# Peptides against a protein of PDB entry 8YVU: the designs that were tried, part 2

Target 1, 39 residues: chain A of PDB entry 8YVU
Amino acid sequence: PQLCYILDAILFLYGIVLTLLYCRLKIQVRKAAITSYEK
Target 2, 160 residues: chain B of PDB entry 8YVU
Amino acid sequence: TWLTVLKKEQEFLGVTQILTAMICLCFGTVVCSVLDISHIEGDIFSSFKAGYPFWGAIFFSISGMLSIISERRNATYLVRGSLGANTASSIAGGTGITILIINLKKSLAYIHIHSCQKFFETKCFMASFSTEIVVMMLFLTILGLGSAVSLTICGAGEEL

## One batch from the design tools (peptide; aimed at target 1 C23, target 1 (a further copy) A32)

Design b1_p8_3_s3 (made by RFdiffusion4, then SolubleMPNN; from b1_p8_3, 4 letters changed)
Fold by OpenDDE base, seed 1:
Structure b1_p8_3_s3 (fold): chain B 39 residues (1-39), chain C 160 residues (1-160), chain D 39 residues (1-39), chain A 8 residues (1-8)
Amino acid sequence: as target 1 above (39 residues)
Amino acid sequence: as target 2 above (160 residues)
Amino acid sequence: as target 1 above (39 residues)
Amino acid sequence: VADLLLKA
């Protein structure tokens, strides 16, 4: 049971990190698209 | 293209927010149906006693619905309304998180005081169950807050 | 205890989905970068 | 929605 809660915490943290990374990546893609269009 | 992407994101975030709200409401309803929280002594279910699953779900649902409608109709007044609703839901989410944290602390304190080594004791079982439910609710609330904040940022960007 | 395992399953699924989405987005970024360079 | 996310 205690291991389950630890796993939950790890997975939760992982989810948060991935979400942040995804957001950053999406912003980068958008910036790249804008730069390519100006060109 | 940016607007299209933002719209798709808003719809997704809105749906996620509504879903989160519905799940919270369902859990709250189930817990209230199975357990007479009002008759339980102590503050183990303080978040439920405060009615957070209900009002929180309502706020998130309204915010999500407004966001979806705003995205679909592309009306300026709807965008502003969605922005306001998302802001309100964000505040509500923050308040909910605070309440849940307090509840969690109380539950953990209860477990610690009673030295709940025996799971078969009714009080220890209830405390453990409460802790699990509170953690789930906290997770859902964080997700809801994240969606609301994201929608708020998107809406603010559209107004500029 | 059982609820903990359910949460683990949900978080695990969420993590997998996010990972897949991140990978797809990363591939798109790379493709966009290559296309912009050829231009 | 999941499909939309996959396609986006």
Scores: peptide ipSAE 0.451, ipTM 0.802, DockQ to the pose 0.095
OpenDDE base, seeds 2, 3, 4, 5: peptide ipSAE 0.450, 0.408, 0.406, 0.429; ipTM 0.813, 0.788, 0.800, 0.800; seeds 2, 5 fail the geometry check

Design b1_p8_3_s4 (made by RFdiffusion4, then SolubleMPNN; from b1_p8_3, 4 letters changed)
Fold by OpenDDE base, seed 5:
Structure b1_p8_3_s4 (fold): chain B 39 residues (1-39), chain C 160 residues (1-160), chain D 39 residues (1-39), chain A 8 residues (1-8)
Amino acid sequence: as target 1 above (39 residues)
Amino acid sequence: as target 2 above (160 residues)
Amino acid sequence: as target 1 above (39 residues)
Amino acid sequence: RAEELLKA
């Protein structure tokens, strides 16, 4: 049971980090699209 | 588009594969060093008895290393070698998943049959520990298989 | 313990999906950057 | 490289 909870914690942290990175990347894509449209 | 992405990330996938293999090997060696699997009754450590953590780690490590070398040297013969190694690693990963699933089923069956309500009982503790380790190894094996398959697709695309 | 393993599976699947989406989005950012550079 | 690419 302890190993399962440790794995859950690691996977949860990984998920949060990926979500944040995905959001940042999505914002960058949107900014790039806006810049391309204005040109 | 996907092929170009896989080609660009080939080194990363190779490194991930090696890392996964090393982690799996470490878990295998730790379990084998701490527990005398040969003297444990039951098939709760069948994957370890089969030696999967060892040969699987070797296959994944070789596949990852060949992929990295192939990308760096950009030689046709290395691409073919990497493709072969990644294909072999994919097969090994699939076999490993099968072995781990069988082990998981046996461990769960053992827990169910013995009605393991008390975690501190030796037999139930070992079965639970085995289940946890097998699940972790299963995740690692799936990650390794994913990397190997990705590298195989990348190599196959370069052959075309 | 069963809930822990289920959570592991869900988090693992989530991690895979996010990784794929992140890769796709990263490609889009790179394509947008290349297009902006050529203009 | 992957970490740098993720941060860039």
Scores: peptide ipSAE 0.259, ipTM 0.786, DockQ to the pose 0.116
OpenDDE base, seeds 1, 2, 3, 4: peptide ipSAE 0.259, 0.241, 0.199, 0.188; ipTM 0.788, 0.781, 0.766, 0.775; seed 1 fails the geometry check

Design b1_p8_4 (made by RFdiffusion4)
Pose (drawn by RFdiffusion4):
Structure b1_p8_4 (pose): chain A 39 residues (1-39), chain B 160 residues (1-160), chain C 29 residues (1-29), chain P 8 residues (1-8)
Amino acid sequence: as target 1 above (39 residues)
Amino acid sequence: as target 2 above (160 residues)
Amino acid sequence: CYILDAILFLYGIVLTLLYCRLKIQVRKA
Amino acid sequence: LPPIELSF
């Protein structure tokens, strides 16, 4: 009954999860590009 | 086979360490700049007053930088420094967890007994704001400490 | 406030959809 | 070449 930031609290978790998943994907893709471009 | 997976998966732990160090500065500066932290009737601030946002800000940052540079550049003396920085950050997080827990204990002791019936917006909005902020910081610090301990245990993997 | 929260509430949907598309594309690669 | 694998 006192909403706004209570609903806005899980959005910060959503942001953290996405900002970490993109970093993991970028590092993985960079490693895969390095391993595939060597030969 | 745990050691190999932890070794090959290393610099993301540094990414999340540096993200924790970067996001700790913003909260610490805003909270310590908007209003004085020594004239609170409920003495709610028991973590920002102890320097915790500025105690592990350029502390987690250096561990994250060393861990990131370790795979980028395999320096002779950088490997030794990375383990020390990781274990010092593990100790700093261990202390931060308990200080943040006693901050939650005091904030709940303030808001629990006759200070404010039901939710906020009666007399102590700052108390609920500080409680929510500290809870978010505690969760983020747990996330950072778990990766710091994982990197500490992964980095040795050998005698000395 | 509430509407401001709603404007950034769907940004996550599109962001996760593009993230899944990138994952499927990289899996094909 | 094997396809690129992704993990969480």

Design b1_p8_4_s1 (made by RFdiffusion4, then SolubleMPNN; from b1_p8_4, 4 letters changed)
Fold by OpenDDE base, seed 2:
Structure b1_p8_4_s1 (fold): chain B 39 residues (1-39), chain C 160 residues (1-160), chain D 39 residues (1-39), chain A 8 residues (1-8)
Amino acid sequence: as target 1 above (39 residues)
Amino acid sequence: as target 2 above (160 residues)
Amino acid sequence: as target 1 above (39 residues)
Amino acid sequence: PPPIVLTD
């Protein structure tokens, strides 16, 4: 049972990291769009 | 459009292949070093006996490195070499998936036949451990295969 | 044991979807940056 | 890009 949850932990961590990176990238897209609109 | 996207992410895909290969190699090394697979009853480690963690890691590592080098140096001979390596890695990945699925079926069958209710029994523990490792390697192989196929498509598009 | 792998499948699928979305978003950021540079 | 940046 503990071995089964190790893979879950890795995948969960991967999901969290990707979610954070996605959020940061989404903020960058919004900032870039605003800058492009002001020019 | 998709070809342009794949070209821009060629380095990322190459890195993914190398990382996948290194993780698979680590699992192979750890399992083969800690366990005497030849003395384990059944074929619950058939993928390791077939040497997949080793030769698979070689294919994916070479493919990944050639993809990165090809993007950086932009030489025609490297592009062709990368295409060939990625094609070979795609075939290797498909074969690897097949081997891992067979291993997984054998491990699950072993657990079922021996009615492994006691996880701490050595035989049942080994079968369960094999199942978990094989599943993890299967996921890694799928990721590597996806990268190899993507790089193959990218390389084929550059040859046209 | 089967229930143990269901979570793995869900997390794996989630990771794939997020990876694809991240790639698409990264392309959008690059396009926005190029457009801003040409102005 | 992956969080791992390979040095040129």
Scores: peptide ipSAE 0.450, ipTM 0.803, DockQ to the pose 0.041
OpenDDE base, seeds 1, 3, 4, 5: peptide ipSAE 0.445, 0.428, 0.441, 0.441; ipTM 0.809, 0.795, 0.808, 0.806; seed 5 fails the geometry check

Design b1_p8_4_s2 (made by RFdiffusion4, then SolubleMPNN; from b1_p8_4, 5 letters changed)
Fold by OpenDDE base, seed 2:
Structure b1_p8_4_s2 (fold): chain B 39 residues (1-39), chain C 160 residues (1-160), chain D 39 residues (1-39), chain A 8 residues (1-8)
Amino acid sequence: as target 1 above (39 residues)
Amino acid sequence: as target 2 above (160 residues)
Amino acid sequence: as target 1 above (39 residues)
Amino acid sequence: PPPVVLTD
């Protein structure tokens, strides 16, 4: 059971980091699209 | 600066590979130090006997480090080296998954054959422990493979 | 132990999906940046 | 079940 919880912790941390990176990247895509549209 | 963002993303993937490698190495060293896998009945630790935690960790560590260094120094030779290392790590990861799946099947088969109802029996405990460790390593290997493949695709796209 | 790994499977699947989505967004950012540079 | 699911 302890090993399962360790894996869950790693996967959860990975998910959080990816979610944050995804949000940042999504904002960048929006900014890039706006800049491309104004040109 | 889109380039700075892309570099940060590749660095993150590189760090993920190194972390995965270090965790696998830790599991390998702990299991090999605590257990005499050569004297354990059955092939419930076949992946450890094959040395996967060690050579796999080397591949993923090298590819992760090269990816980070390549992004920091932005040299053509480092980019090519990183691409090669990530390709090698992708192959190693695929091989590792295969080895781990075989180990998992053997461990599960052992539990089934010996009707392991009593978890506290040494043989059944070892088989269950092996199953848990192999599953963890399998997940880590898949995560590492995903990062290596992602870096390979990104690197190949920059060379075209 | 089987129930313990179900959560791991869900978190793992979530991580894979996020990784794929992140890669798609990254490609979009790159394409937008190239288009902006050519203008 | 690990409480990790609740943090997602």
Scores: peptide ipSAE 0.459, ipTM 0.827, DockQ to the pose 0.024
OpenDDE base, seeds 1, 3, 4, 5: peptide ipSAE 0.409, 0.382, 0.437, 0.410; ipTM 0.797, 0.793, 0.812, 0.810; seeds 4, 5 fail the geometry check

Design b1_p8_4_s3 (made by RFdiffusion4, then SolubleMPNN; from b1_p8_4, 3 letters changed)
Fold by OpenDDE base, seed 1:
Structure b1_p8_4_s3 (fold): chain B 39 residues (1-39), chain C 160 residues (1-160), chain D 39 residues (1-39), chain A 8 residues (1-8)
Amino acid sequence: as target 1 above (39 residues)
Amino acid sequence: as target 2 above (160 residues)
Amino acid sequence: as target 1 above (39 residues)
Amino acid sequence: PPPIELFD
């Protein structure tokens, strides 16, 4: 049971970090799409 | 640019708040319906006794609904209302995390003091159950707080 | 212990889905960067 | 949060 809670914490932290990174990448894709449309 | 992205995801963040609130409310209702927390020895359900699953769910639900309505109707008064509600929900979320951490410490201390190796004992089972539910609610509260803070930043950016 | 394993399964699935989406976005950003460099 | 846009 203790190992399960540790795994929960690690997976939760991983999910948060990936969500932030995903948002950053999504912004970059949108900027690139706008630049491509203006050219 | 970050503010623009947060604005586009405002509806999603609002839905996340509502879902988090509903799940917390469900946990609160189930625990309070199945268990008489007033007759349980110790403070292993202190967060439930404080009523956090209920009042926290109200704050997050209101903030989430206002955020969704504000994005759909794009009215200035709704934007201000959403900003205020999300700010209040951010404070409530922080308070909720504190309450849940205190509850978790009490539950873990109870398990340690009673040397709960036999999970079939009623007291140890309740303490272990409390620990699991509190951890789940803690994760949900952190998710809700993250969405509320994000919506607050988005709303503050619209007022500038 | 059973609730902990359910949470682990949900968080694990979420992490996998986010990882796949992150990889797809990363490929899109790279394609956009290449297109911008060739112009 | 990632909207699952499966097909771009």
Scores: peptide ipSAE 0.402, ipTM 0.809, DockQ to the pose 0.120
OpenDDE base, seeds 2, 3, 4, 5: peptide ipSAE 0.450, 0.399, 0.399, 0.403; ipTM 0.817, 0.800, 0.810, 0.806; seeds 2, 4, 5 fail the geometry check

Design b1_p8_4_s4 (made by RFdiffusion4, then SolubleMPNN; from b1_p8_4, 5 letters changed)
Fold by OpenDDE base, seed 5:
Structure b1_p8_4_s4 (fold): chain B 39 residues (1-39), chain C 160 residues (1-160), chain D 39 residues (1-39), chain A 8 residues (1-8)
Amino acid sequence: as target 1 above (39 residues)
Amino acid sequence: as target 2 above (160 residues)
Amino acid sequence: as target 1 above (39 residues)
Amino acid sequence: PPPVVLTL
């Protein structure tokens, strides 16, 4: 059972990192869109 | 700010709660339909006997729906209702994690006591199956709790 | 063993979806940056 | 929001 969840832990960590990066990138896109609209 | 991000993702967090609740409910109904939990020796399915997949799914579904409705209608009474529902769901999620951890400990103890070297023995198979299902339910409950807490923080930030 | 891989399948699917969304968002940021530089 | 969430 312990060996089964190693892949789960790696994929979970990958999902968390991607979620954080996606949120950061989405904020950057929104800031860029606001800056483009004010010009 | 972090609060502005959470506010913009409120619908996403609400959908995540509903999805988590539905998956938990599906696992609960499948396990209860396939297995006669009442006739299984031991308490390796204690979380299912406590009805957590059912009442937990209701709390998370209600909080998720209220969060989506609150964002779409932008009414003050819905914001307060969403905050209350997400707070209740956060408490329910914390209680659910506790129940699932207790079940996991019991399932692992059962495997250890019965020296489950042969996976194909019915008792050892059921204990291993319970362990797998409880870990999946625990993972889903942690995701649901994370979304509920995030929505609670977002709602509290709108009232301050 | 097969039940262990159900969570892996869900996390793997989530990772694929997030990766595709991240790539799309990154392309949008690049297009927005190019459009902002030409103005 | 991710487009997948809007389609659900």
Scores: peptide ipSAE 0.397, ipTM 0.811, DockQ to the pose 0.050
OpenDDE base, seeds 1, 2, 3, 4: peptide ipSAE 0.415, 0.396, 0.387, 0.399; ipTM 0.805, 0.807, 0.800, 0.816; seeds 1, 4 fail the geometry check

Design b1_p8_5 (made by RFdiffusion4)
Pose (drawn by RFdiffusion4):
Structure b1_p8_5 (pose): chain A 39 residues (1-39), chain B 160 residues (1-160), chain C 29 residues (1-29), chain P 8 residues (1-8)
Amino acid sequence: as target 1 above (39 residues)
Amino acid sequence: as target 2 above (160 residues)
Amino acid sequence: CYILDAILFLYGIVLTLLYCRLKIQVRKA
Amino acid sequence: VFEEHLEE
């Protein structure tokens, strides 16, 4: 009954999860590109 | 096979360490700049007053930088420094967890007994704001400490 | 406030859709 | 290679 930031609290978790998943994907793709471009 | 997986997956732990260090500065500067932290009737601030946002800001940052640079550049003396910075960051997080827990204990002791019936917007909006902020910081610090301890246990993997 | 929260509430949907598309594309690669 | 690194 006192909404706004209670619903906005889970959005911060959503942001953290996305900002970490993109970092993990970028590092993985960079490693895959390095391993595939050597030969 | 846990050691190999932890070794090959290393610099993301430094990414999340440096993300914790960077996001700790923004909260610490905003909270310590918007209003004085020594004239609170409920003495709500028990973590920002102790320097915790500025106690592990350039502390987690150095551990994340060392862990990131470790795979980028295999320096002779950087491997030794990375383990020390990881274990010092593990101790700092261990302390921060307990100080944040006693901050939650005091904030709940303030808001629990006759200070404010039901939710906020009666007399102590700052008390609920500080409680939510500290809960978010505690969760983020747990996330950061788990990765710091995982990197600490992964980095040795050998005698000395 | 509430509407401001709603405007950034669907940004996550599109961001996760593009993230899944990138995942499937990289899996094909 | 890309699929292996993606599954890790």

Design b1_p8_5_s1 (made by RFdiffusion4, then SolubleMPNN; from b1_p8_5, 3 letters changed)
Fold by OpenDDE base, seed 1:
Structure b1_p8_5_s1 (fold): chain B 39 residues (1-39), chain C 160 residues (1-160), chain D 39 residues (1-39), chain A 8 residues (1-8)
Amino acid sequence: as target 1 above (39 residues)
Amino acid sequence: as target 2 above (160 residues)
Amino acid sequence: as target 1 above (39 residues)
Amino acid sequence: VFKQHLEA
């Protein structure tokens, strides 16, 4: 049971980090698309 | 800029806020239906006694709906309304987090005082259950607050 | 303890979904970069 | 937006 709570904390942190990385990557895709359209 | 990103994700953030609110409301109703919180000894359900899952869910739902409507209709009065609602939701979320943290501390203290090693004791079981529910509610409240703050920043940027 | 395991399952599923979305987005970035280089 | 990203 204690291991379960530790796992919850790790998975929660992982989810937050992935969400931030996804947002950053999405911004990069948009920037790349804009640059491609201007050329 | 960060403001541009937030504007593009405004509808998504609003939906997330509504979903978070609905989940909080569901948890509140389930707990109130299964348990008589008023008859439970101690402050292990202080957040529920304060009614946070209900009024917090209402604030988040209204804020999320106003944000979505504001984005779709693109009217100045709706933008201002959304900004006000998101500001109120941010305050409510902050208050909710505070209440939940206090509740969590009390629940953990209760478990420690009673030396809850046996799961079959009713008081220990209730304290453990309360801790689990409060942690879940805390995570949801943090997510809701994050969305509300993001929407507030987005709305403020549109007014400037 | 049962609620902890339920939360673990939800967070685990969320992590998998985000990972898949991240991979798809990364592939899109690569495709956009290749297309921009060919033009 | 989520559905659009899934379809893209």
Scores: peptide ipSAE 0.258, ipTM 0.770, DockQ to the pose 0.114
OpenDDE base, seeds 2, 3, 4, 5: peptide ipSAE 0.193, 0.199, 0.224, 0.251; ipTM 0.777, 0.757, 0.776, 0.777; seed 5 fails the geometry check

Design b1_p8_5_s2 (made by RFdiffusion4, then SolubleMPNN; from b1_p8_5, 3 letters changed)
Fold by OpenDDE base, seed 2:
Structure b1_p8_5_s2 (fold): chain B 39 residues (1-39), chain C 160 residues (1-160), chain D 39 residues (1-39), chain A 8 residues (1-8)
Amino acid sequence: as target 1 above (39 residues)
Amino acid sequence: as target 2 above (160 residues)
Amino acid sequence: as target 1 above (39 residues)
Amino acid sequence: VFAEELES
């Protein structure tokens, strides 16, 4: 049970970090698309 | 730049907030249906006794809905309304986290005091169940708070 | 105990899905960068 | 939004 909660915390943190990275990457894709469209 | 990003993800954040609220509401409903919290001794379900799953879910749902509507209609009054709702949701989320942490501490203390080695004892089972539910709700509340804060920042940026 | 394992499964699945999406997005960023460089 | 992300 203790290990389960620790795993939950790690997975939760991992999910948050991945979500942030995904958002950043999505922004980069959109910026690149806009730059490509203006050229 | 960050404000523009948050604006683009506003609908997503709103949907996430609504989903989080719905999940919290579901958990609250299930716990209330399965357990008679009023007859349980102690404060192992203090968060439920305080009604956090319900009012928190309402705040998050309203905030999420307003955020989605604000994004779709792009009206100034909706932006302000969404900002207000998101701010309220953020405060509610913070309060909820506090309540959940207190509940978690009480539940863990209960388990420790009673040396709940026998999981099948009713009191120990309830305390363990409460702890698990509180942890889940804590995670959901953190997610909801994150979305609400993000939406608040987005709304504040639109007013500037 | 059982609930934490269920949560672990959900978080694990979420992490996998996000990782796949992140990889796809990263590929898109690279493609966009290459296209921008050629212009 | 999710559907668009899945298709991309």
Scores: peptide ipSAE 0.367, ipTM 0.790, DockQ to the pose 0.110
OpenDDE base, seeds 1, 3, 4, 5: peptide ipSAE 0.364, 0.339, 0.349, 0.358; ipTM 0.789, 0.771, 0.785, 0.787; seeds 1, 3, 5 fail the geometry check

Design b1_p8_5_s3 (made by RFdiffusion4, then SolubleMPNN; from b1_p8_5, 4 letters changed)
Fold by OpenDDE base, seed 2:
Structure b1_p8_5_s3 (fold): chain B 39 residues (1-39), chain C 160 residues (1-160), chain D 39 residues (1-39), chain A 8 residues (1-8)
Amino acid sequence: as target 1 above (39 residues)
Amino acid sequence: as target 2 above (160 residues)
Amino acid sequence: as target 1 above (39 residues)
Amino acid sequence: VFAEELDA
């Protein structure tokens, strides 16, 4: 049970980090698309 | 296109594989240091008795390192070596998953047979602990296998 | 304990899905960058 | 690559 909670914490943190990275990357894609459209 | 993507992510996959291997090794060493597996009754730690965390970690580490080196030096012999190592790692991963599933079934059966409601009993505690570790190892092995398979596909694509 | 394992499974699946989506998005960013460089 | 992604 304790190991399960530790794993949950790690996976949760991983999920949060990935979500943030995904959001940043999504913003970059949007910026790149706008730049390509203006050229 | 997919092969190109895999080539670009080859280093990432290799690093992930090495990381997975290190985590598996750490778990193996911790379990072996804390528990005298040889004196534990039953096959609750069958995967550990078989040494899976160790040889599996070695295979994954070698595969990951070879993949990284192959990507950096782009030598034909390294590409073949990486392909071989990744193939071996994939086989090892598959075998490991099988062993872990068997261990998990045995652990769950043990918990069920002994009606382990009292967690403070040594046997039930060990069985539950084993189950948790096996599940963690299973997840890590699946991740490692995924990386190894991806690297194998990438390497096979380079040979074609 | 059972809830913990269920949570682990959900978080693990979530992590895999996010990783795949992140990879796809990263590829899109790279393609957009290449296209902008060729113009 | 990871460091570059963290900086981007």
Scores: peptide ipSAE 0.362, ipTM 0.785, DockQ to the pose 0.110
OpenDDE base, seeds 1, 3, 4, 5: peptide ipSAE 0.373, 0.351, 0.354, 0.359; ipTM 0.794, 0.776, 0.783, 0.792; seeds 1, 3 fail the geometry check

Design b1_p8_5_s4 (made by RFdiffusion4, then SolubleMPNN; from b1_p8_5, 3 letters changed)
Fold by OpenDDE base, seed 4:
Structure b1_p8_5_s4 (fold): chain B 39 residues (1-39), chain C 160 residues (1-160), chain D 39 residues (1-39), chain A 8 residues (1-8)
Amino acid sequence: as target 1 above (39 residues)
Amino acid sequence: as target 2 above (160 residues)
Amino acid sequence: as target 1 above (39 residues)
Amino acid sequence: VFEEELDS
């Protein structure tokens, strides 16, 4: 049971990190699209 | 397009394999050092008895290292070596998943048969602990297998 | 304890889905960059 | 790609 909660914490942290990276990447996509439109 | 993506993520996948392998090895060593698995009743640690955390970790580590080296050096012989290692790691991962699933089933069956309502009983505690460790290792093995398969596809695409 | 394992499964699935979405988004960024270069 | 994300 305690190990399960530790795993939950690790997976939760992983999910948060991935979400942040995804958001950053999405912003990059938007910037790239804007740059492509201006050209 | 997908092949190109996998090629660019090769280093990341290799790192993931190494990390997965290291974690599996750590769990294996900790369990073996703390618990005398040979004296534990039942097959709740069947995956550990089979030595999967050790040989699986070795295969994944080698595969990951070769993948990283192959990407960095971009040499034909390293690419072929990485492909071979990743293929072997994929097979090992599949075998590992099978072993872990069998272990998990045995552990759960043990808990059910002994009606482990009292978690603090030694036998029930060990079975529950085994279940938790096996589940963690199963998740890690699935991640490792995914990376190994991805690297195998990438390497095969480069050879064609 | 059972709820913990369910949470593990959900978080694991979430991690896989996010990883796939992240990969797809990276592909889109690359395509956008290539299109911008060709213009 | 991970390094690129860190640099961005």
Scores: peptide ipSAE 0.296, ipTM 0.784, DockQ to the pose 0.143
OpenDDE base, seeds 1, 2, 3, 5: peptide ipSAE 0.294, 0.295, 0.270, 0.297; ipTM 0.786, 0.782, 0.769, 0.783; seeds 2, 5 fail the geometry check

Design b1_p8_6 (made by RFdiffusion4)
Pose (drawn by RFdiffusion4):
Structure b1_p8_6 (pose): chain A 39 residues (1-39), chain B 160 residues (1-160), chain C 29 residues (1-29), chain P 8 residues (1-8)
Amino acid sequence: as target 1 above (39 residues)
Amino acid sequence: as target 2 above (160 residues)
Amino acid sequence: CYILDAILFLYGIVLTLLYCRLKIQVRKA
Amino acid sequence: VSTLLDAY
């Protein structure tokens, strides 16, 4: 009954999860590009 | 096989360490700049007053930088420094967890007994704001400490 | 406030959709 | 390789 930031609290978790998943995907793709471009 | 997986997967732990160090500065500066932290009737601030946002800000940052540069450049003396920075950050996070827990204990002792019936917006909105902020910091610090301990245990993997 | 939260509430849907698309594309690669 | 470079 006292909403706004209570619903806005899980959005910070959503932001953290996405900002970490994109970093893991970028590092993984960079490693895959390095391993595939060597030969 | 745990050691190989932890070794190959290393610099993301430095990414999340440096994300924790970067996001700790913003909270610490905003909270220590908006209002004085020594004239609180409930003495709510028991973590920002102890320097915790500025105690492990350039501390986690250096451990994340060393861990990122370790795979980028395999320096002779950088491997030794990376383990020390990881274990010092593990100790700093261990301390920060307990100080943040006693901050939650005091904030709940303030808001629990006759200070404010039901939710906030009666007399102590700052108390609920500080409680929610510290809870978010505690969760983020747990996330960061777990990766710091995982990197500490992964980095040795050998005698000395 | 509430509407401001709603405007950034669907940004996550599109961001995760593009993230899944990138994943499927990289899996094909 | 070109798709991986584009994805990066």

